# Peptides against a protein of PDB entry 5FRP: the designs that were tried, part 128

Target 1, 225 residues: chain A of PDB entry 5FRP
Amino acid sequence: VEWTESIPQIIATREDISKELNQALAKTFIDSDPRVRRTSVMIFNKVPVTEIWKNITNKAIYTSLLHLAREKHKEVRELCINTMAKFYSNSLNEIERTYQNKEIWEIIDTIPSTLYNLYYINDLNINEQVDSVIFEYLLPFEPDNDKRVHRLLTVLSHFDKKAFTSFFAFNARQIKISFAISKYIDFSKFLNNQESMSSSQGPIVMNKYNQTLQWLASGLSDSTK

## One batch from the design tools (peptide; made by RFdiffusion4, then SolubleMPNN)

Design b2_p21_7_s2
Fold by OpenDDE base, seed 3:
Structure b2_p21_7_s2 (fold): chain B 225 residues (1-225), chain A 21 residues (1-21)
Amino acid sequence: as target 1 above (225 residues)
Amino acid sequence: KSSEILEEIEKKVKEEEEKRE
């Protein structure tokens, strides 16, 4: 009975410690020293995503992370942009959406918009970085069509108007190419199956294949100009 | 103070990671 009474106190103590840690961490993200801010961002890079979600429960920390993407210090900003993109991708892959983590997900789901909004700064270096993280983390190449589409829809589902505009301006073409390549692969597999070629669908698939090839060829030519 | 706290947090995180391995 005495042991049972001590368990709530222990749990409470752990919660208190966690709260204190979260409060302390929240302060580090807004510290005047860029080194401190950098270190804070690095936590998200060094710690597994599952542990981050488990231990960092203060919403302010995540909000602060996102804000650092626009901070003045170049190194911290660049690190933050990479970190938040990676964190977003890892979260999508490893973290389930639950009622308990809903509030944090609401923040994390804004990462794509946050990144795409950086295009409006009209800085070439930032644009290049954003392009890089988009294709590396947000919309990576995925050979599975269903997964690729699902990821795309997930990213787009939380876009603000500005993000949509940026998306269509900068990345829509690349996404189309990715889809075309995927279709090409699928068609190639289909065509390699002789049984499929003898079917009534054979000619239809061939036509689609040819159209895809033509589209790819035209798209590549435009990118070289 | 903030830097020290951050270091402590990092240390704890590292310790937890090591325990899972």
Scores: peptide ipSAE 0.044, ipTM 0.607, DockQ to the pose 0.024; fails the geometry check
Fold by OpenDDE base, seed 1:
Structure b2_p21_7_s2 (fold): chain B 225 residues (1-225), chain A 21 residues (1-21)
Amino acid sequence: as target 1 above (225 residues)
Amino acid sequence: KSSEILEEIEKKVKEEEEKRE
């Protein structure tokens, strides 16, 4: 009985500690000292993805991580780009989509677009790094066609217009887009499943679907010329 | 490793806050 009575207090205390920790961590990502920002990014690199998702619940932290991809400090930026891409890949592989983590997934799902948008900076070093992380983490080599297509569709399904443009400009030659189109049925099923998970966003998902199809079609037409 | 990183972050944050005061 005493154990049962102590559990709520322990849970409450842990929640409070967790909240304070999250608040403190959120501040470190925007700290004026690049060393502090670097250390913050390293958390996502060193801590297992499952533990990150469990303990980091403040959305602002994830948003701040993504923002560091465009920061002025070269070392922190480069670290962030690699860390973010790896974290995305690990999340796709190890974290299930649930109602509880939906809001975090909404942020994480923007990582591919965030990375592809870096091409617009027109920096050769950044471009090289983005190329590297795309083929290492976002669209890794996968001999299984179904898994490869599924990953590709997952990445493409969250692209904004700029990301699609960059994708076709920089990566269309390396990615068999035609193969993804041939799996149109699978794409539709995938999107329908995602829509069912977020019933309130049904129309938004359908709009994204149509946009994806349009951009894929446009990309193929350009590649055949 | 996770605890060490968090501790380091907390320490750095505290140090920076103290410098601003």
Scores: peptide ipSAE 0.030, ipTM 0.571, DockQ to the pose 0.040
Fold by OpenDDE base, seed 5:
Structure b2_p21_7_s2 (fold): chain B 225 residues (1-225), chain A 21 residues (1-21)
Amino acid sequence: as target 1 above (225 residues)
Amino acid sequence: KSSEILEEIEKKVKEEEEKRE
């Protein structure tokens, strides 16, 4: 009975500790010392995404993380860009959207836009890094077409106008090509399976393939106009 | 290991707070 009475106090104490920790962490992200800011960003790399979402509940921390993408200190900025992209991907894969975490998701959902907006800085090193993290974390290779499309739609769903513009300018063509190649590979595998060609599904697959080719042809023509 | 990392972070945060005080 005495142990049960101590549980609410322990929970309350943990909540207080958690609040204090969140407040302290929020300060470290805006610290004047780049080493402190770097250490703060590294938390998102070292701690599992599930634990971060559980323990870091202060919105200001996530907002501050996103702001560091435009940090003047090169090492901190580069680390932040990689960390943000990875964290976004991990969150999409491992964290469910709930009522309780809605406000944090609203911030995390802006990561793609934040990254694509970095192209407007017109820095070659930043552009290369953004390209890298987009293809590694935001829009990774996914063999499942439905999952790939879903990821793409998720990324695009929160774009601002500037992000859309940069997306079409820099990466849209590459993504389209990737989709086309994936479909082509699937079709080729289907054709190589002799048992599948004689099936009733053969004409359906051929039709889908032709549609894909037409889409590719139209996309290539639009990019040349 | 995750709990250890969090504890380490908490420790570092406390140390930084103590330095500011």
Scores: peptide ipSAE 0.025, ipTM 0.551, DockQ to the pose 0.028
Fold by OpenDDE base, seed 4:
Structure b2_p21_7_s2 (fold): chain B 225 residues (1-225), chain A 21 residues (1-21)
Amino acid sequence: as target 1 above (225 residues)
Amino acid sequence: KSSEILEEIEKKVKEEEEKRE
C-alpha cells in the first residue's frame, strides 16, 4: 500500500522515471517467467484504476495485458481475464474519456471483444470464466435500465463480427431476459398504482405487460429445456 | 501485496537501468 502510494508521487515528480518505469513494466508483461507476468497483471488489480490511467501511459502495456488472456499458463491467463474485465468495468465507471487518453481507451474498449473471442477456444474452463466475468464486470446487474442499456451499448459498440456471434450464442438471451424482467417490474409498479390504471394509457400498458409476460414465459421455458 | 508488487517492479526498473549504464 505504501509503495503504491509512492509510485504516483514518483511518476508525478519525475517524467524520466515514469518513462523508464513504463518501459520496464512493458518488458515484465512479456517476460518468460510466468511469475513475473503474474505480478505485472496484479498491478492492474491492486492499483486503483485512476492511478493506473495516470501512470501507465505506454500503450504496449495495455496491449500486452490483453494478449495474456490467451496465454498458455493457466494461472496467469485466469488472472488476466479477471483483471482485464474488472479493469474495464472500473475504467468505464471512473475514467472520463479525454483527448489525452483516447489511444488507451481504444485499447480498453476492445476488452469485451477480446473476452468474447475466448469462446472460440472451445475450452470449458475458459468459457465458464468468461461467463463469470461478463456477468460480474462487463454486464453487471444494474437496476437502472438506462444505465444498463448504456453499458450494453458500450460493450457492443466495439465488437468484431466474431464477438457479436459469440454474444448472441452465449449471452444475448440472458440479457434480453434481464431487460424484460426490468420492464415487468416497471409494469408491475405501474399497475399497482390505481391512478395509472384509470388513465387512457392503462389498456396500452396492460397489453405491453401481457406481451412481456408471455415473452418471459416462453423464453424461460426454452432455457429450461 | 500491492507493496510487494511495486517493490518488485522498482527492483526490475533499477536492474534495467543498471544494465544500460
Scores: peptide ipSAE 0.028, ipTM 0.552, DockQ to the pose 0.025; fails the geometry check

Design b2_p21_7_s3
Fold by OpenDDE base, seed 4:
Structure b2_p21_7_s3 (fold): chain B 225 residues (1-225), chain A 21 residues (1-21)
Amino acid sequence: as target 1 above (225 residues)
Amino acid sequence: SSSEILKELDEKVKKEEEEEK
């Protein structure tokens, strides 16, 4: 435990973490003591994402982190789920894809699938947590439509069949609603700007706007059941 | 319930996996 607690400081101060340190760290993720496992997961929360990618080069550490999402120990599992989701989001935002980090990205890109697969455990607490981290970290609110779509496509691009199934069961409706709302906003802005312009496209936009409103109205009514 | 839907989906996936063997 004490050794693992020192790791964040070591990573922050040393540019090159030794192969031995990476190997030792990998062992802490599979330690029999849940406190050790917890502390290991906390490294990903305490150390900046850029420093983690730079210094933690053992792919087994990342794989082990993902495995802890199914940990029997509740506290470790909950921490892991939050940590991996946050780490995924931070990585997407701050880490470029290079040839050197390709192998790690291959693991990190499975985080969304790993999270969505947790729904099959059919545990209410897990489901709530997964829902929370999806909206906080995986598919955060993004006002820019292009960025939002890009993030969504990135998340979906590495789904396994089970993750897709879970996604469609739980989130497809929410995503559709989100997109519809975005379209509604865009149409509203367009209509407000074009109210002064007798453009030939006015009726077409109005029709699309009305269709969007009808879809939103129908979708919101079914959510109350 | 979302739980029932997930169970049904899980069963369908399992059946598909068994049929592919």
Scores: peptide ipSAE 0.017, ipTM 0.414, DockQ to the pose 0.047
Fold by OpenDDE base, seed 2:
Structure b2_p21_7_s3 (fold): chain B 225 residues (1-225), chain A 21 residues (1-21)
Amino acid sequence: as target 1 above (225 residues)
Amino acid sequence: SSSEILKELDEKVKKEEEEEK
């Protein structure tokens, strides 16, 4: 535990983490003591994403992190789920795809599938947590349509069949809501422009706006049931 | 229930995987 607790500081201060350190760190993720595993996961929370990618090059560490999502120890599992989702989001935002990091990206790109596959455990607490991290990290609200679509396509591009199935079952509504909200914002901007309202498209946009509002109102009511 | 839906979907996925083998 004490050794693992020192790793964030080492990563932050040393540019060259030795192969030996990576190997030792990989072992901590599979340690029999849940405290050691917890501390190992916390490294991904304490160290900036750029430093993680730079210094943690052992694939086994990333693979082991993903496996902890199904950990029997509740606290470790919950921490892992939050950590991997956040790490995925931060990686998408801050890490470029290169030839050198391709192998790590192949693992990281499976995080969405790993998370969506947790729905099949049929545990209410897990489901709630997965929902939370999806909204917070995987598919956050993005007002820019191009960015939102790009993120969605990125998330979906590496889905396995089970992840697709769960995605369509549970999150299709959420995605629709996000798109509807984006449309609502666009319509609101349009409505605030008097010149646009006076155009031939004005009545058409108003009709679509009203339909969107009605749909949003109905969707929000169903999500509360 | 979401649980029932997931179970049905899992069964469908398993059937499709068996048909592809």
Scores: peptide ipSAE 0.019, ipTM 0.417, DockQ to the pose 0.044; fails the geometry check
Fold by OpenDDE base, seed 5:
Structure b2_p21_7_s3 (fold): chain B 225 residues (1-225), chain A 21 residues (1-21)
Amino acid sequence: as target 1 above (225 residues)
Amino acid sequence: SSSEILKELDEKVKKEEEEEK
């Protein structure tokens, strides 16, 4: 009985401590030292997503995390991009949408748009990283059609106009890449056949093969290619 | 300090990782 009576005080104290901790943590994300910012981002990588949602209740922390995607410090930015993408995916998989966490979800739901907007920076390294996290975390391979469609709709549902534009551009590029890879395989098979090489089509196929290789080698991240 | 808070958080994370093993 006495222990039960102390629980509200303990909970209140823990809540207060939690609030103070959240406030302190929020400050670390905007710290002038990139090492501090890096360490703060790493919390999202080290702590299970369920525990993050439970213990990190200050929306400013999540907002600040998203802002670091455009961080000037390269290492912090790269870490942040990977972290937020992974966190988004894990949240979709493990966190239920409730009234209590609605405000946090409103922020987290902007992660896809935030990432796709990075393409407008027109930096090759950033583009490659964004491509990577999209394939790995945002729109991963999913054999179940319903799950795949649901994920896609979820990702798209909060896009701004710029993100939609980037998405379509990226998708168009993916189609081209897949086609190029398919042709590369076909050309490789053709080139391995001596009879085909001796044919009138041999030089034509060789030329197309070389063009395909050059296109593939030029980098897959450039949406203009 | 921000550094102390981060250390405490890091220690807590490590402890949780050890408990999951």
Scores: peptide ipSAE 0.016, ipTM 0.505, DockQ to the pose 0.023
Fold by OpenDDE base, seed 1:
Structure b2_p21_7_s3 (fold): chain B 225 residues (1-225), chain A 21 residues (1-21)
Amino acid sequence: as target 1 above (225 residues)
Amino acid sequence: SSSEILKELDEKVKKEEEEEK
C-alpha cells in the first residue's frame, strides 16, 4: 500500500524534472551564443529518434529547431537543415502516430514545408543543401512504387501554398523521372518474361515501354544542357 | 547516451543562468 502511494509522487517528480529539463533545453535554442545553439541541434543527431520523442515533450523545442533553418549563422543553419530533414525521415519510419504525440507530429509534419520555403531566400548554397536533403531524407529513392507514392503523398499532404509552388518549380521534374525509372524497371521485368511477351498484352506493354524510354531520353538530355 | 547529453545541457543552462544573475 505504501509503495503504491509513493508511485504517484515519483511520477510527479519525474514529470517535474522532465518539465524543467525541457524548459532549460528550450532556452538553449534561443541562446545568443551560436555554439550553444549548435550543441542543442546536435542532440537531435546524437540521440535516437525514439528517445527524443519520449523525453522531449515541450513543443517549443521543436518549433525552435525549425526556426533555426533561417538562422543567420551559416554553420548552425546548415546543421539545422540537415538535422531536421533526417529527423523527419527517422520519425516517419520509427514513430507511430498516437493521440499523445499528435501535437508534436503537427509540428514535425511542417518540416517539408519549412524546407521548401527556403528556396524563396534565393541563396544558391541554401538551394543546393535543400535539394540534397530532399533527395536524401524527404523523398529518398524507393524502388517499391507503393512505398514511394505513400511517402510522396505524406510529404505533400501538409504543404502550404508556397511549398507547393516551389515543389512544382524545382522538384516535380525529378520526381517524375524517378517514377518513370520505376516504370521502366517494371516493363523490363515484364519483357524478360517470355510468357508475358507472347500474351495479348505484350504489344501494349512494349509500346508503353518505348514511350517511357523516349521521355527519359528527352528529359535527361535537357538536364545535361 | 541520451541521459548524458541531457545532463550536460542542464548543467550548461544552469551555468548560464548563474552568470546572468
Scores: peptide ipSAE 0.015, ipTM 0.465, DockQ to the pose 0.031

Design b2_p21_7_s4
Fold by OpenDDE base, seed 3:
Structure b2_p21_7_s4 (fold): chain B 225 residues (1-225), chain A 21 residues (1-21)
Amino acid sequence: as target 1 above (225 residues)
Amino acid sequence: KGKEILEELEEREKKEEEERE
């Protein structure tokens, strides 16, 4: 009987502790020390997605995570971009949409838009990272057509206008890149064939090869910057 | 204070996960 009487107090204490913990955690995402912000982001990487959804109920934490995508500190920003993309993918795969988690989902569903909006910063390093996380986490390769379409529709369903614009631009660029890579392969094969190189087409193909390489290289960030 | 809280949170989450497994 005494144990039963203590349970409400324990539950209340745990809820209070949980609330206080959530509030404290929310503050760490906006801490002036980048190391603190980094550590906060790492929670989303270290803790399984199911546990995050269960234990982190303060919407401000998720909102703050998304804001770090535009963080001035490069390391924190890069970590955040990877983390939020992965978290989005894991959430789609493992978390069911319920009435209780609706408010959190409303925030998480904005991750694709948040990421695509980063293209407007017009930074090559950011663009490359966004390209990478889109391919790896947002729109990964899926052999099942129905699943692939469903994922695509899910991603697009919460896009803002700017994200749509970026999406179309990105797809157009991907088509061009794919074409360029295909041509690069063809040119490389041609150049490796001595008989082909000795032909009248040799110099022409070499020129096209160089142009293709330059175009491909121009889309890549300078690793020395 | 913020770092300590985060570390404590991480430790608690790990412990809770270990207890569930």
Scores: peptide ipSAE 0.018, ipTM 0.522, DockQ to the pose 0.022
Fold by OpenDDE base, seed 2:
Structure b2_p21_7_s4 (fold): chain B 225 residues (1-225), chain A 21 residues (1-21)
Amino acid sequence: as target 1 above (225 residues)
Amino acid sequence: KGKEILEELEEREKKEEEERE
């Protein structure tokens, strides 16, 4: 009888502890020290997605995570971008949508938009990172057409207008890059053939080759910065 | 305090996951 009477208190205590932990964790995401913020983001990398969803119930934590994508501190920002993209992907794969987690999903579903909106910052380093996480986590390679389409539709279903614009721009850019690379390869082959270089087309191809190289180079971030 | 809480949380979550596996 005494044991049974203690169970409600234990449950209540655990709930209280969980609430307190969530509140404390929420504060760490907005801490003035970048190291603290970094550590907070790392939780999402170190803890399995299923456990995160189970134990982190404070919406403010997820919202704060997303906000860190625009963090001034480069290391924290970069970590956050990778983390949130990966977390999104893992959530889609492993977390079922239920009534209980609906409010959290409403936040998580905005991750794609949050990422695509980073293109508007017009920073080459950020753009490259966003490109990377899109291909790695948001729209990964999927050989099954139905699964690929479903994933794409899921990603797009919560886009804001700006995200859609960025999406189309990104796709157009990728097509252009692909085309440029193809041309680069063709030009390189041509230039390596002495007979072709001696032809009337030699100088023309060389010019196009140089233009292609310049265009490709202009799209890359300065690795020294 | 924040760092300590985070580390504790991570450790707990890791242990719980290990116990489930």
Scores: peptide ipSAE 0.018, ipTM 0.551, DockQ to the pose 0.022
Fold by OpenDDE base, seed 1:
Structure b2_p21_7_s4 (fold): chain B 225 residues (1-225), chain A 21 residues (1-21)
Amino acid sequence: as target 1 above (225 residues)
Amino acid sequence: KGKEILEELEEREKKEEEERE
């Protein structure tokens, strides 16, 4: 009987400790020191997704994580973008939707929108990173058609209007890139044939080739910046 | 590992709070 009476107190104490810990952790995400913010983000990379969902119950932590996607500090921002995309994917794969975690899922379900909205910043480095995490984590390669469609629908189901617009623009861009690459290959084959280069079409193809290369290059970030 | 990281963060926050008081 005494043991049973002590259990509620222990649970209450643990809950209080957990609450205090969550509150303290929430503060680290908004710390003025970027090293502290970085360390906080790294928790989501080092701790298994199941343990994060179990132990991190303060909504402010998740909202703060998402906010860091627009962080001015480049290293923290880049880490956050990769981390939140991976965390989203892992959550979809490993965490069940329950009544108890509904409020956290409401936040996590906004990660795709958060990522697609980064395209509006119009930064080439950010765009490349977002492209990368979309293909790696949000819409990964899936040979099963039903699973692929289900994942796509899940991602789209929580889009805001801006995210939808960005999504369509992204897809259009990918189609254009694919087409440009195909043209590049065709032009390269033509240019490798000396007889073709000596023809009346040679200069025309060379011009188109150069235009294609310029277009492709304009979409790539400068690795030196 | 997750608990250890959380404990370290809590300790850092306590130290920072103590330094601000």
Scores: peptide ipSAE 0.017, ipTM 0.454, DockQ to the pose 0.033
Fold by OpenDDE base, seed 4:
Structure b2_p21_7_s4 (fold): chain B 225 residues (1-225), chain A 21 residues (1-21)
Amino acid sequence: as target 1 above (225 residues)
Amino acid sequence: KGKEILEELEEREKKEEEERE
């Protein structure tokens, strides 16, 4: 009986504390100090995903996290992009979909779209980062075909029109890049053979090689920026 | 203040996770 009587108080206290913490945390994501925002993002990296889902119940926090992907501060933005992608992946792997967490999942499920939408900014650095996190976290290498397809379908299931467009463009670009790299390798092999270079095809291959290199280079961001 | 709150939260959450394991 005493235990039963204590439960409401405990629940109330925990809820209050949790609420206060969540409210405080929500404010940190919109703090004027980039360091505070950075720290806010880092919590998602430092705390296990299961604990995040348990303790962070304010939807605004997750929404704010997603918004930081477009943050002006480069470091915060980059961190956020990596963090949200990783968090998405971890969530898919470790968090079950329940009625209680449905609302949070609705937000988390938009992470892929959020990331793919970053391509529209037309920033090479951002594009490279998005490419990286997609392959690392969103669509990681998976040798199991069923799992790979399932992941892909999960990612695509929440795409908006813009995300789909970006996705197709991304894939098209990747195919082109892959092809270009393959050509580069072939051309390089050819050019390393003196007999081949002395042939009538030598100049043609050299030209194609140079074009390929130029094309590849044009897609790379300036590391100084 | 925000940083401190986050650090405290992180520490708490880590501790809770460790206790579950």
Scores: peptide ipSAE 0.019, ipTM 0.568, DockQ to the pose 0.022; fails the geometry check

